Peptides against a protein of PDB entry 3T6J. Designs and how they scored, part 251

Target 1, 375 residues: chain A of PDB entry 3T6J
Amino acid sequence: PIVESYIGFIESYRDPFGSRGEFEGFVAVVNKAMSAKFERLVASAEQLLKELPWPPTFEKDKFLTPDFTSLDVLTFAGSGIPAGINIPNYDDLRQTEGFKNVSLGNVLAVAYATQREKLTFLEEDDKDLYILWKGPSFDVQVGLHELLGHGSGKLFVQDEKGAFNFDQETVINPETGEQIQSWYRSGETWDSKFSTIASSYEECRAESVGLYLCLHPQVLEIFGFEGADAEDVIYVNWLNMVRAGLLALEFYTPEAFNWRQAHMQARFVILRVLLEAGEGLVTITPTTGSDGRPDARVRLDRSKIRSVGKPALERFLRRLQVLKSTGDVAGGRALYEGYATVTDAPPECFLTLRDTVLLRKESRKLIVQPNTRLE
Target 2, 372 residues: chain A of PDB entry 3T6J as posed
Amino acid sequence: PIVESYIGFIESYRDPFGSRGEFEGFVAVVNKAMSAKFERLVASAEQLLKELPWPPTFEKDKFLTPDFTSLDVLTFAGSGIPAGINIPNYDDLRQTEGFKNVSLGNVLAVAYREKLTFLEEDDKDLYILWKGPSFDVQVGLHALLGHGSGKLFVQDEKGAFNFDQETVINPETGEQIQSWYRSGETWDSKFSTIASSYEECRAESVGLYLCLHPQVLEIFGFEGADAEDVIYVNWLNMVRAGLLALEFYTPEAFNWRQAHMQARFVILRVLLEAGEGLVTITPTTGSDGRPDARVRLDRSKIRSVGKPALERFLRRLQVLKSTGDVAGGRALYEGYATVTDAPPECFLTLRDTVLLRKESRKLIVQPNTRLE

## One batch from the design tools (peptide; made by RFdiffusion4, then SolubleMPNN)

Design b2_p24_2_s3 (from b2_p24_2, 12 letters changed)
Fold by OpenDDE base, seed 3:
Structure b2_p24_2_s3 (fold): chain B 375 residues (1-375), chain A 24 residues (1-24)
Amino acid sequence: as target 1 above (375 residues)
Amino acid sequence: KKPRKLRGPTGVAGPVYPVGPLVD
């Protein structure tokens, strides 16, 4: 067996300022069968990066082929177990030295074990499809999120010598039509500039990349899905994201106007973007449960994913990347906090929906870390 | 050197990172 491990101050999600790493460590075994899908994704990564909705000038100058491995976790020491990892977290090192991706396959498998009767906020007609394709769709999402989400985009930097890593005369901001007006100076990082929103913003960018690129036939083919199965995987991936955006309200604290979880905030932002797209793409309907208490249903119109959803997500994802690349904290904060704001304004009434989400909250799953043996 | 954020795993449903629940 191939054993992988890491240890150190890795993730900064528990730091309100996104700067201090939490001490984390894992030991895992390589799942060779699942890793083969990710190897095919890596082989296509350079081409798939060109499908992202920003100019090549906002992408890395040189593609550095990363490792991508599916891992079965034996032990994980930290405040939570991730589904996928992209390391290192420093954008400068990702640009110059490369990165490694991992999917924690057995963590994903635990997430897939949902009982139909406990599956909240879905239409009955979607439940069986969701149960069938949640796993496969999530494998696609994790692969894209890590490799092409976290693995994509360039930061514009001026070094200590005053040299730029971009041509100031020729590079145009696609949102403004103007030359680049802002960048990262020496000693400035993504986290240092964007601070309180940095983690969630980056997760939102990565999740958005996953949704956007899962529409590409080549991606589905890499994962072994064709025809109707590919369309079902796409549908369930998008459905899972909009559902997750509703579930995210659990992690909002109204009294503090604060989000307690970066990924859930990111998913709520994506839900808001897709709701803003309108045209009946996403509908959240308050209902009454069989117990006579408040409930809700999320509906995603499959036929509008490409026509309505994709263009909305494209525009949003481009804006995220441009603001990130240019170090435009003011613009980035205005955009992101705008979508991350939770109010009780109609038609959604998100604070009221939050009460419904809390009412329908499932018990926290306990993950028992496995043993393994050589046979 | 500031510790680089490992991007926590993509959990679509539920928080994947320490500060939130595992993927539901």
Scores: peptide ipSAE 0.024, ipTM 0.585, DockQ to the pose 0.155; fails the geometry check
Fold by OpenDDE base, seed 5:
Structure b2_p24_2_s3 (fold): chain B 375 residues (1-375), chain A 24 residues (1-24)
Amino acid sequence: as target 1 above (375 residues)
Amino acid sequence: KKPRKLRGPTGVAGPVYPVGPLVD
């Protein structure tokens, strides 16, 4: 088997300032069969990057073909095991040297093992469809998130010599209609500038790319979905995201006004964006469970994903990218923290919904090292 | 050129899809 490993100070999620990595390491085996799907996605990546809702001037000047590999994890040491990884984490190195993507395939398989009777916050009519397509839709989402999410966008930089990596006279900010007013200076990075929101903001951008591009027929075809199956994969992917936004409330601490998990904060932000779109796209309804205690249902109108959801997500995703590219920390913080704010204001009453989420919380799954044998 | 697998201290990790909270 082909063995891959990494070790070091890697992920900064546990640093309040998003700058200090925690020590992490893994040993994994390459899954060749699953890697073939991601190789097809890589082959289309340069074309799919053009479908993202920002001008080419806000995209990387040169496409650097990344590696994308599915891995079966044998051993993982860290605070949490991811489903996907994009490395390096330095945006400058991603732009100049390229990047590698990995999907932790056996971690995804554990994530797919949901019992119908334990599946919370969905309508009964959606449960069977959700169970059927959760795995496939998640493969699509992870692939897009890593490759075209984290792998996309340009940072505007002024180097130590005062040279710019963009034409100041011709590049226009699509949100303002004006020339570029801010950029990264020498020694400034994404994490150093955006600090406390950097990790969650980038995860939100990557998740939004996944939702946005999963609507593209070519993406679905790459993963082997056509016709009704393709539409069901789209629906379940979006449904999973809006549900995850509700589940995210577990990771909010009201007393400290903070989030304890960057990805869950990102998913809550996406839920807020899609709720703001209105028109009956997303509905969260408080209910009473069979036990007589509070419950809730999330409904997504599949017929409105393209007409209502896509335009809302497009506008939001473009704003995320423009603010990231320009190093506009003030604008980025105002946008992101605005959507990440959790209050008990009507109609959603998110703090009340949080109590329901906590009441319906399941025990955290334990991931155990697999047994291996030679066949 | 093979991309350098530099995981820097400021990792914007790929999605840690926490297996637990998203599965239920």
Scores: peptide ipSAE 0.025, ipTM 0.557, DockQ to the pose 0.190; fails the geometry check
Fold by OpenDDE base, seed 4:
Structure b2_p24_2_s3 (fold): chain B 375 residues (1-375), chain A 24 residues (1-24)
Amino acid sequence: as target 1 above (375 residues)
Amino acid sequence: KKPRKLRGPTGVAGPVYPVGPLVD
């Protein structure tokens, strides 16, 4: 088998300022069959990057073909096991040297083992479909999230010599219609500027890229889905995201007005964006469970994904990217914290829903190190 | 951009999958 490993100070999610990496490591075996899907995604990446809702001037000047491998994890040492990884964690290096993507395939497979009777917050009619397509939709989402989410976009930089990596005269901010008025100076990084929101904001951007690009037929074809199956994968991917946005409330601490997990905050933000889109796209309905206690149902109108959801996400995702590229911390914070705010305002009453989410909280899954054998 | 691992507490304290907590 082909063995891959990494070790070091890599992820900064546990640093409140997003700067200091946690020491982690893994040993994994290459899953050749799943890696072939990601190789096809890589082969299409340069084209798919053009489908992202920002001008080419806000994308990397040169596409650098990354590696993308699916891995079956034997051992993972760290505070949490990811489903996917995009390294290095430095935007400058990603722009100039490239990056590597990995999908932790057997970690994803663990997520598939959901018992129908334990599946919370979905309509009964969606449960079987969700169980069937959760896995495949996750593969799509992870691939897009890593490769085209974290792998996309340009930071506007003025170097130590005063040179810009963009044409100040010709590059226009698509949100303002004006020339670029802000950028990263020498020594400034994404994490240093955006600090407390940097991790969650970028996860939100990457998740949004996944949702946005999963609508592209070529993406579904790469993963082996066509026709009705492709539409079901899309639906379940979006449904999973809006459900995750509700589940995210577990990780909000009202007393501290803070989020304890960057990805869950990101998913809540996406839920808020899709709720704001209106038109019956997403509905959260408080209910009473069979036990007589509070429950809830999330509904996603699949017929509204392309007509309502996509345009809403497009506008939001463009705004995320533009604010990131220009280093506009004030604008970025205002946007992101606005959607990340949890109140009890109607109609959603998110603080009340949080109580329901906590009441319906499932037990924590234990991931156990697998065994391997040579045949 | 940090190698962003889609990890962290999901609705279940566990690996954060890109699209959801490891919901049991």
Scores: peptide ipSAE 0.022, ipTM 0.552, DockQ to the pose 0.090; fails the geometry check
Fold by OpenDDE base, seed 2:
Structure b2_p24_2_s3 (fold): chain B 375 residues (1-375), chain A 24 residues (1-24)
Amino acid sequence: as target 1 above (375 residues)
Amino acid sequence: KKPRKLRGPTGVAGPVYPVGPLVD
């Protein structure tokens, strides 16, 4: 077997300022069959990057072909085990030197072993479809999230010599119609500028890229989905995201007005964006469970994903990228914290829904380190 | 060199399985 490992100070999720890495490490075995799907995604990455909803001037000047590997984790040391990894976390290095992507395939498989009876917040008619396509749709989402989410976008930089990595006279901000008025100065980084929101904001951008690009037929084909299966994978991917946005409320602390998990905050933000799109795209309905206690249902109108959802997500994702590229912390914070705010305002009553989410909380899944067998 | 961020599970309605206690 091909063995991969990494070790070091990698993830900054536990740093309130998003800057200091937690010590982490893994040992894993390459899943060759799944890696081949990601290799096809990598082969299409340069073309798929052009489908992202920002001008080429906001994308990397040069595509650097990354590695992408599916890994079966043997051992993991850290505060949490991810489903996917994109490294390095330094946007400058990602732009100049490239990056590596990994999917922790067996972690995904464990995460998706949900029993139908324990599947919360879905309509009964969606449960079987969700169970069937949760795994496959997530492979798509992880691949897109890592490779084309974290792997995309340019930071506008002025170096120590005063040189810009963009043409100040010709590059136009697509949101304002004006020339670029802000950028990263020497020594400024994504994490240093955006600080407390940097991690969650970037996760939100990457998740949004996944949802946006999973609508592209070529992406689905790369993963081996065509026709009705492709449409079901899309539907379940979007359904999973809106459900995740509801589940995210578990990780909000009302008393502290803070989020305890960056990815869950990101998913809540996406839910808010898709709810704001209106037109019956997403509906969250408080219900009463069979036990007589509060419950909820999330409904996603499949027919409105492309017509309502995609345009809403496109606008939002473009704004995320433009604010990121320009180093507009004030605008970025206003946008992101606006969607990340949890109130009990109608119609959603998110604080009340949070109580329902907590009441319906699933038992924490434990990942047990696997053993290997020699055949 | 800034630490590289491992990015938690996309699409898992559940968190990145924080194996550790959620820091309250």
Scores: peptide ipSAE 0.020, ipTM 0.564, DockQ to the pose 0.146; fails the geometry check

Design b2_p24_2_s4 (from b2_p24_2, 11 letters changed)
Fold by OpenDDE base, seed 2:
Structure b2_p24_2_s4 (fold): chain B 375 residues (1-375), chain A 24 residues (1-24)
Amino acid sequence: as target 1 above (375 residues)
Amino acid sequence: KKPKKLRSTTGVAGPVYPVGPLVD
């Protein structure tokens, strides 16, 4: 087997300022079969980056072919085990030197080993489909999230010499129709500027890229899905995201007005964007469970993913990228915190829904003593 | 293509796709 290892101060999720890395490490074995899918995704990455909803001027000037590998984790040391990783975490280095992606395949498999009877917040008709396709759809989502999410977009920078990495006269902000009025100065980074929202905002951008690009037939083909299977993978990926946005409420602390998990905050933001799109795309319905206690159902109208969901997500994702590229912290914070706000306002009554989510909380899944088989 | 070795990087944090909630 091919063994890979990873160790160092890497992820800043535990830093309130999103800057200081936690010490993390793993030992893993390469999953060759799944890695081959990610290699095909990498081969298509330069073309797929053009499908992202921002001008080429807001994308990296030069595509740097990254590595992407699927790994079966043997051991992991850290506060949480990820499903995917994109490194380095410095946007400047990602732009100039490139990056590496990994999917922790056996982590995904364990995370999605949900019994039908324990699957919360879905319509009964969606449960079997969700169980069937959540794993495959998540492989797609992770691949897109890491490679084309974290791997995409340009930061506008003025260097120490006063030189810009963009043409100030010709580059237009697609949201304002004006020239670029803000950028990163020397010594400013994504994390330093966006601080407390940087991690969650970037996760939201990457998740949104995943949802947006999973609609592309070429992406589904790369993962080996065609026809009805491809449509089911799309549906389940979007359904999983809207469900995750509801589940995210577990990680909100009302008393502190804060989020305890960056990815869950990101998923809630996406849920809010898709709810705002309206037109019956997403519906959250409070219900009563068979136990007589509060429950809820999330419904996603499959027929409206492309017609309603995609345009809503496109607009939102473009705004995320433009605000990121321009270093517009005020605009970025206003946008992101606006969607990340949890209130009990109707129709959703998210604080009340949070009580339901907590009541229906699933047991934390643990990866304990993973085994590896040699074929 | 041969799987490339993961290069360990020590640095300031960027985005990971977590499966589970980081319980702080």
Scores: peptide ipSAE 0.024, ipTM 0.471, DockQ to the pose 0.085; fails the geometry check
Fold by OpenDDE base, seed 4:
Structure b2_p24_2_s4 (fold): chain B 375 residues (1-375), chain A 24 residues (1-24)
Amino acid sequence: as target 1 above (375 residues)
Amino acid sequence: KKPKKLRSTTGVAGPVYPVGPLVD
């Protein structure tokens, strides 16, 4: 088998300022069959990057073909096991030197093992479809999230010599219609500027890229889905995201007005964006469970994903990228914290829904050291 | 001889902070 490993100070999710990496490491075996899907995704990446909702001037000047490998983890040492990884976690290096993507395939497989009777917050009619397509939709989402999410976009930089990596005269901010008015100075990084929101904001951008690009037929074809199956994968991917946005409330601490998990905050933000889109795209309905206690149902109108959801996500994702590229911390914070705010305002009453989420909380899954066998 | 496939099964025990794009 092909063995891959990494070790070091890598992920900064546990740093309140997003700057200090936690020491982690893994040993994994390459899953050749799944890696072949990601190789096809890499082969299409340069084209798919052009489908992202920002001008080419806000994308990397040169596409650097990354590695993308699916891994079966043998051992992971850290505070949490990711489903996917994009490294290095330095936007300047990603932009100039390239990056590597990995999908932790057996971690994803564990996430697929959901019992129907334990599946919360979905309509009964969606449960079987969700169980069937959750796994495949996750493979799509992770691939897009890593490769085209974390792997996309440009930071506007003025170097130590005063040179810009963009044409100040010709590059226009698509949100304002004006020339670029802000950028990263020498020594400034994404994490140093955006600090407390940097990790969650970037995860939100990457998740949004996944949802946005999963609508592209070529993406589904790469993963082996066509026709009705492709539409079901899309639906379940979006449904999973809006459900995850509700589940995210577990990770909010009202008393401290803070989020305890960057990805869950990101998913809540996406839920808020899709709720704001209106038109019956997403509906959260408080219900009473069979036990007589509070419950809830999330509904996603699949017929409105492209007509309502895509345009809403497009606008939001463009705004995320533009604010990131320009180093506009004030604008970025205002946007992101606005959607990340949890209140009990109607119609959603998110604080009340949080009580329901906590009441319906499942036992957290521990990933235990895998048993490896030859078949 | 069909190349032997290496299968690794991960057991899921207690609350792992889902680090990465998909948190259940």
Scores: peptide ipSAE 0.032, ipTM 0.611, DockQ to the pose 0.056; fails the geometry check
Fold by OpenDDE base, seed 3:
Structure b2_p24_2_s4 (fold): chain B 375 residues (1-375), chain A 24 residues (1-24)
Amino acid sequence: as target 1 above (375 residues)
Amino acid sequence: KKPKKLRSTTGVAGPVYPVGPLVD
């Protein structure tokens, strides 16, 4: 077997300022069969990057072919086990030296083992479809999130010598129609500038890339889905995201106006974007459970994903990237915190929904990795 | 010799919130 491992201060999600890495380590074995799908995704990555909703000037100047491997984790030491990883976490190194992607395939497989009767916040008609396609759709989402999410976009930089990595005269900000007015100076990083929102903002960008690009037929073909199956994978991927945005409310602390988990905040933001799109794309309906207590249902109109959802996500994702590239912290914070704000304002009444989410909260899943066999 | 298949038994009890794409 091919063994992979890493160890060190890797992820900064536990730092409120997004700067200090948590000490993490894993040992894993390469899953060759699953890795073959990701290799095909890598082979298409340069072309798929062009499908992202920003000008080529906001993308990396040179595509650096990354590694992408599916891993079966034998042991993981850290505060949580990710479904996927893109390393290094330094944007400058990703641009100049490249990166590696991994999917933790056996972590994904465990997350898919949801009992139908415990599946909260879905319509009954969606539950069987969700159970069937949650796994495959999440494989697609993770692959896109890591490779084309975290692996995409350019930071505009002025180096210590005063040289720019972009043409100041010709590069236009697509949101303003003006020349680029801000950039990263020497010693400034994504994390140092965006600080408290950096991790969650980047996760939101990566998740949005996943949702946006999963609509592309070539992506579904790479993963082996065609026809009705491809459409079901798309639907379940989007449905999972809007459901996750509701579940995210568990991780909001109203008294502190704070989010405790970067990815869940990101998913809530995406839910807010898709709700704002309107036109009946996403509906959250408070209900009464069979126990007579508060419940809720999330509905996603499949027929409106491309017509309503995609354009809304496109505009949002472009704004995220432009603000990231230009180092516009004020604009980025205003955008992101605006969507991340949790109030009890109608029609959604998110604070009330949070009480429902907490009431319906499932027991924390513990990942146990006790046994690995060679058969 | 046929390449041995690695089978990892990973048990998950409760929601896993990964750093990275969180599996809910």
Scores: peptide ipSAE 0.034, ipTM 0.609, DockQ to the pose 0.051; fails the geometry check
Fold by OpenDDE base, seed 5:
Structure b2_p24_2_s4 (fold): chain B 375 residues (1-375), chain A 24 residues (1-24)
Amino acid sequence: as target 1 above (375 residues)
Amino acid sequence: KKPKKLRSTTGVAGPVYPVGPLVD
């Protein structure tokens, strides 16, 4: 088997300032069969990057073909095991040297093992469809998130000599209609500028790319879905995201006004964006469970994903990218923290919903020592 | 000889950080 490993101070999710890496390491074996799907996605990546809702001037000047490998983890040392990884975490290196993507396939398989009777916050009619397509939709989301999410976008930089990596006279900010007013200076990085929101903001951008591009027929075809199956994969992927946004409330601490998990904060932000879109796209309804205690249901109108959801996500995702590219920390913070704010204001009453989420929460899954066998 | 498939089964006991797209 082909063995891959990495070790070092890699992920900064546990740093309040998003800068200091946690020591992490793994040893894994390449899953060739699953890697073949991601290789097809890589082959289409340059074309799919053009489908993202920002001008080419806000995309990387040169596409650097990354590696994308599905891995079966044999051992992992760290505070949490991811489903996917995009490395290095330095945007400057991603732009100049390239990057590598990995999917931790056996981690994904564990995440898919949800029993129907334990599946919370979904309508009964959606549960069977959700169970059927959760795995496939997740493969799509992970692939897009890593490759085209984390792998996309340009940072505008002025180097130590005062040279710009963009034409100041011709590049226009699509949100303002004006020339570019801000950029990264020498020694400034994404993490150093955006600090406390950097990790969650980037995860939100990557998740949004996944939702946005999963609507593209070519993406679904790459993963082997056509016709009704493709539409079901789309529906379940979006449904999973809006459900995750509700589940995210577990990771909010009201007393400290803070989030404890970057990805879950990102998913809550996406839920807020899709709720703001209105028109009956997403509905969260408080209910009473069979036990007589509070419950809730999330409904997504599949017929409105393209007509209502896509345009809302497009506008939001473009704003995320423009603010990231220009190093506009003030604008980025205002946008992101606005959607990340959790209050008990009607109609959603998110703090009340949080109590319901906590009441209905399942025991968290701990990945315990893998039993590896040859079949 | 059919290529042997590596099967890794992991037990789930405690909180996995939903790192990446892990939902639920």
Scores: peptide ipSAE 0.029, ipTM 0.600, DockQ to the pose 0.050; fails the geometry check

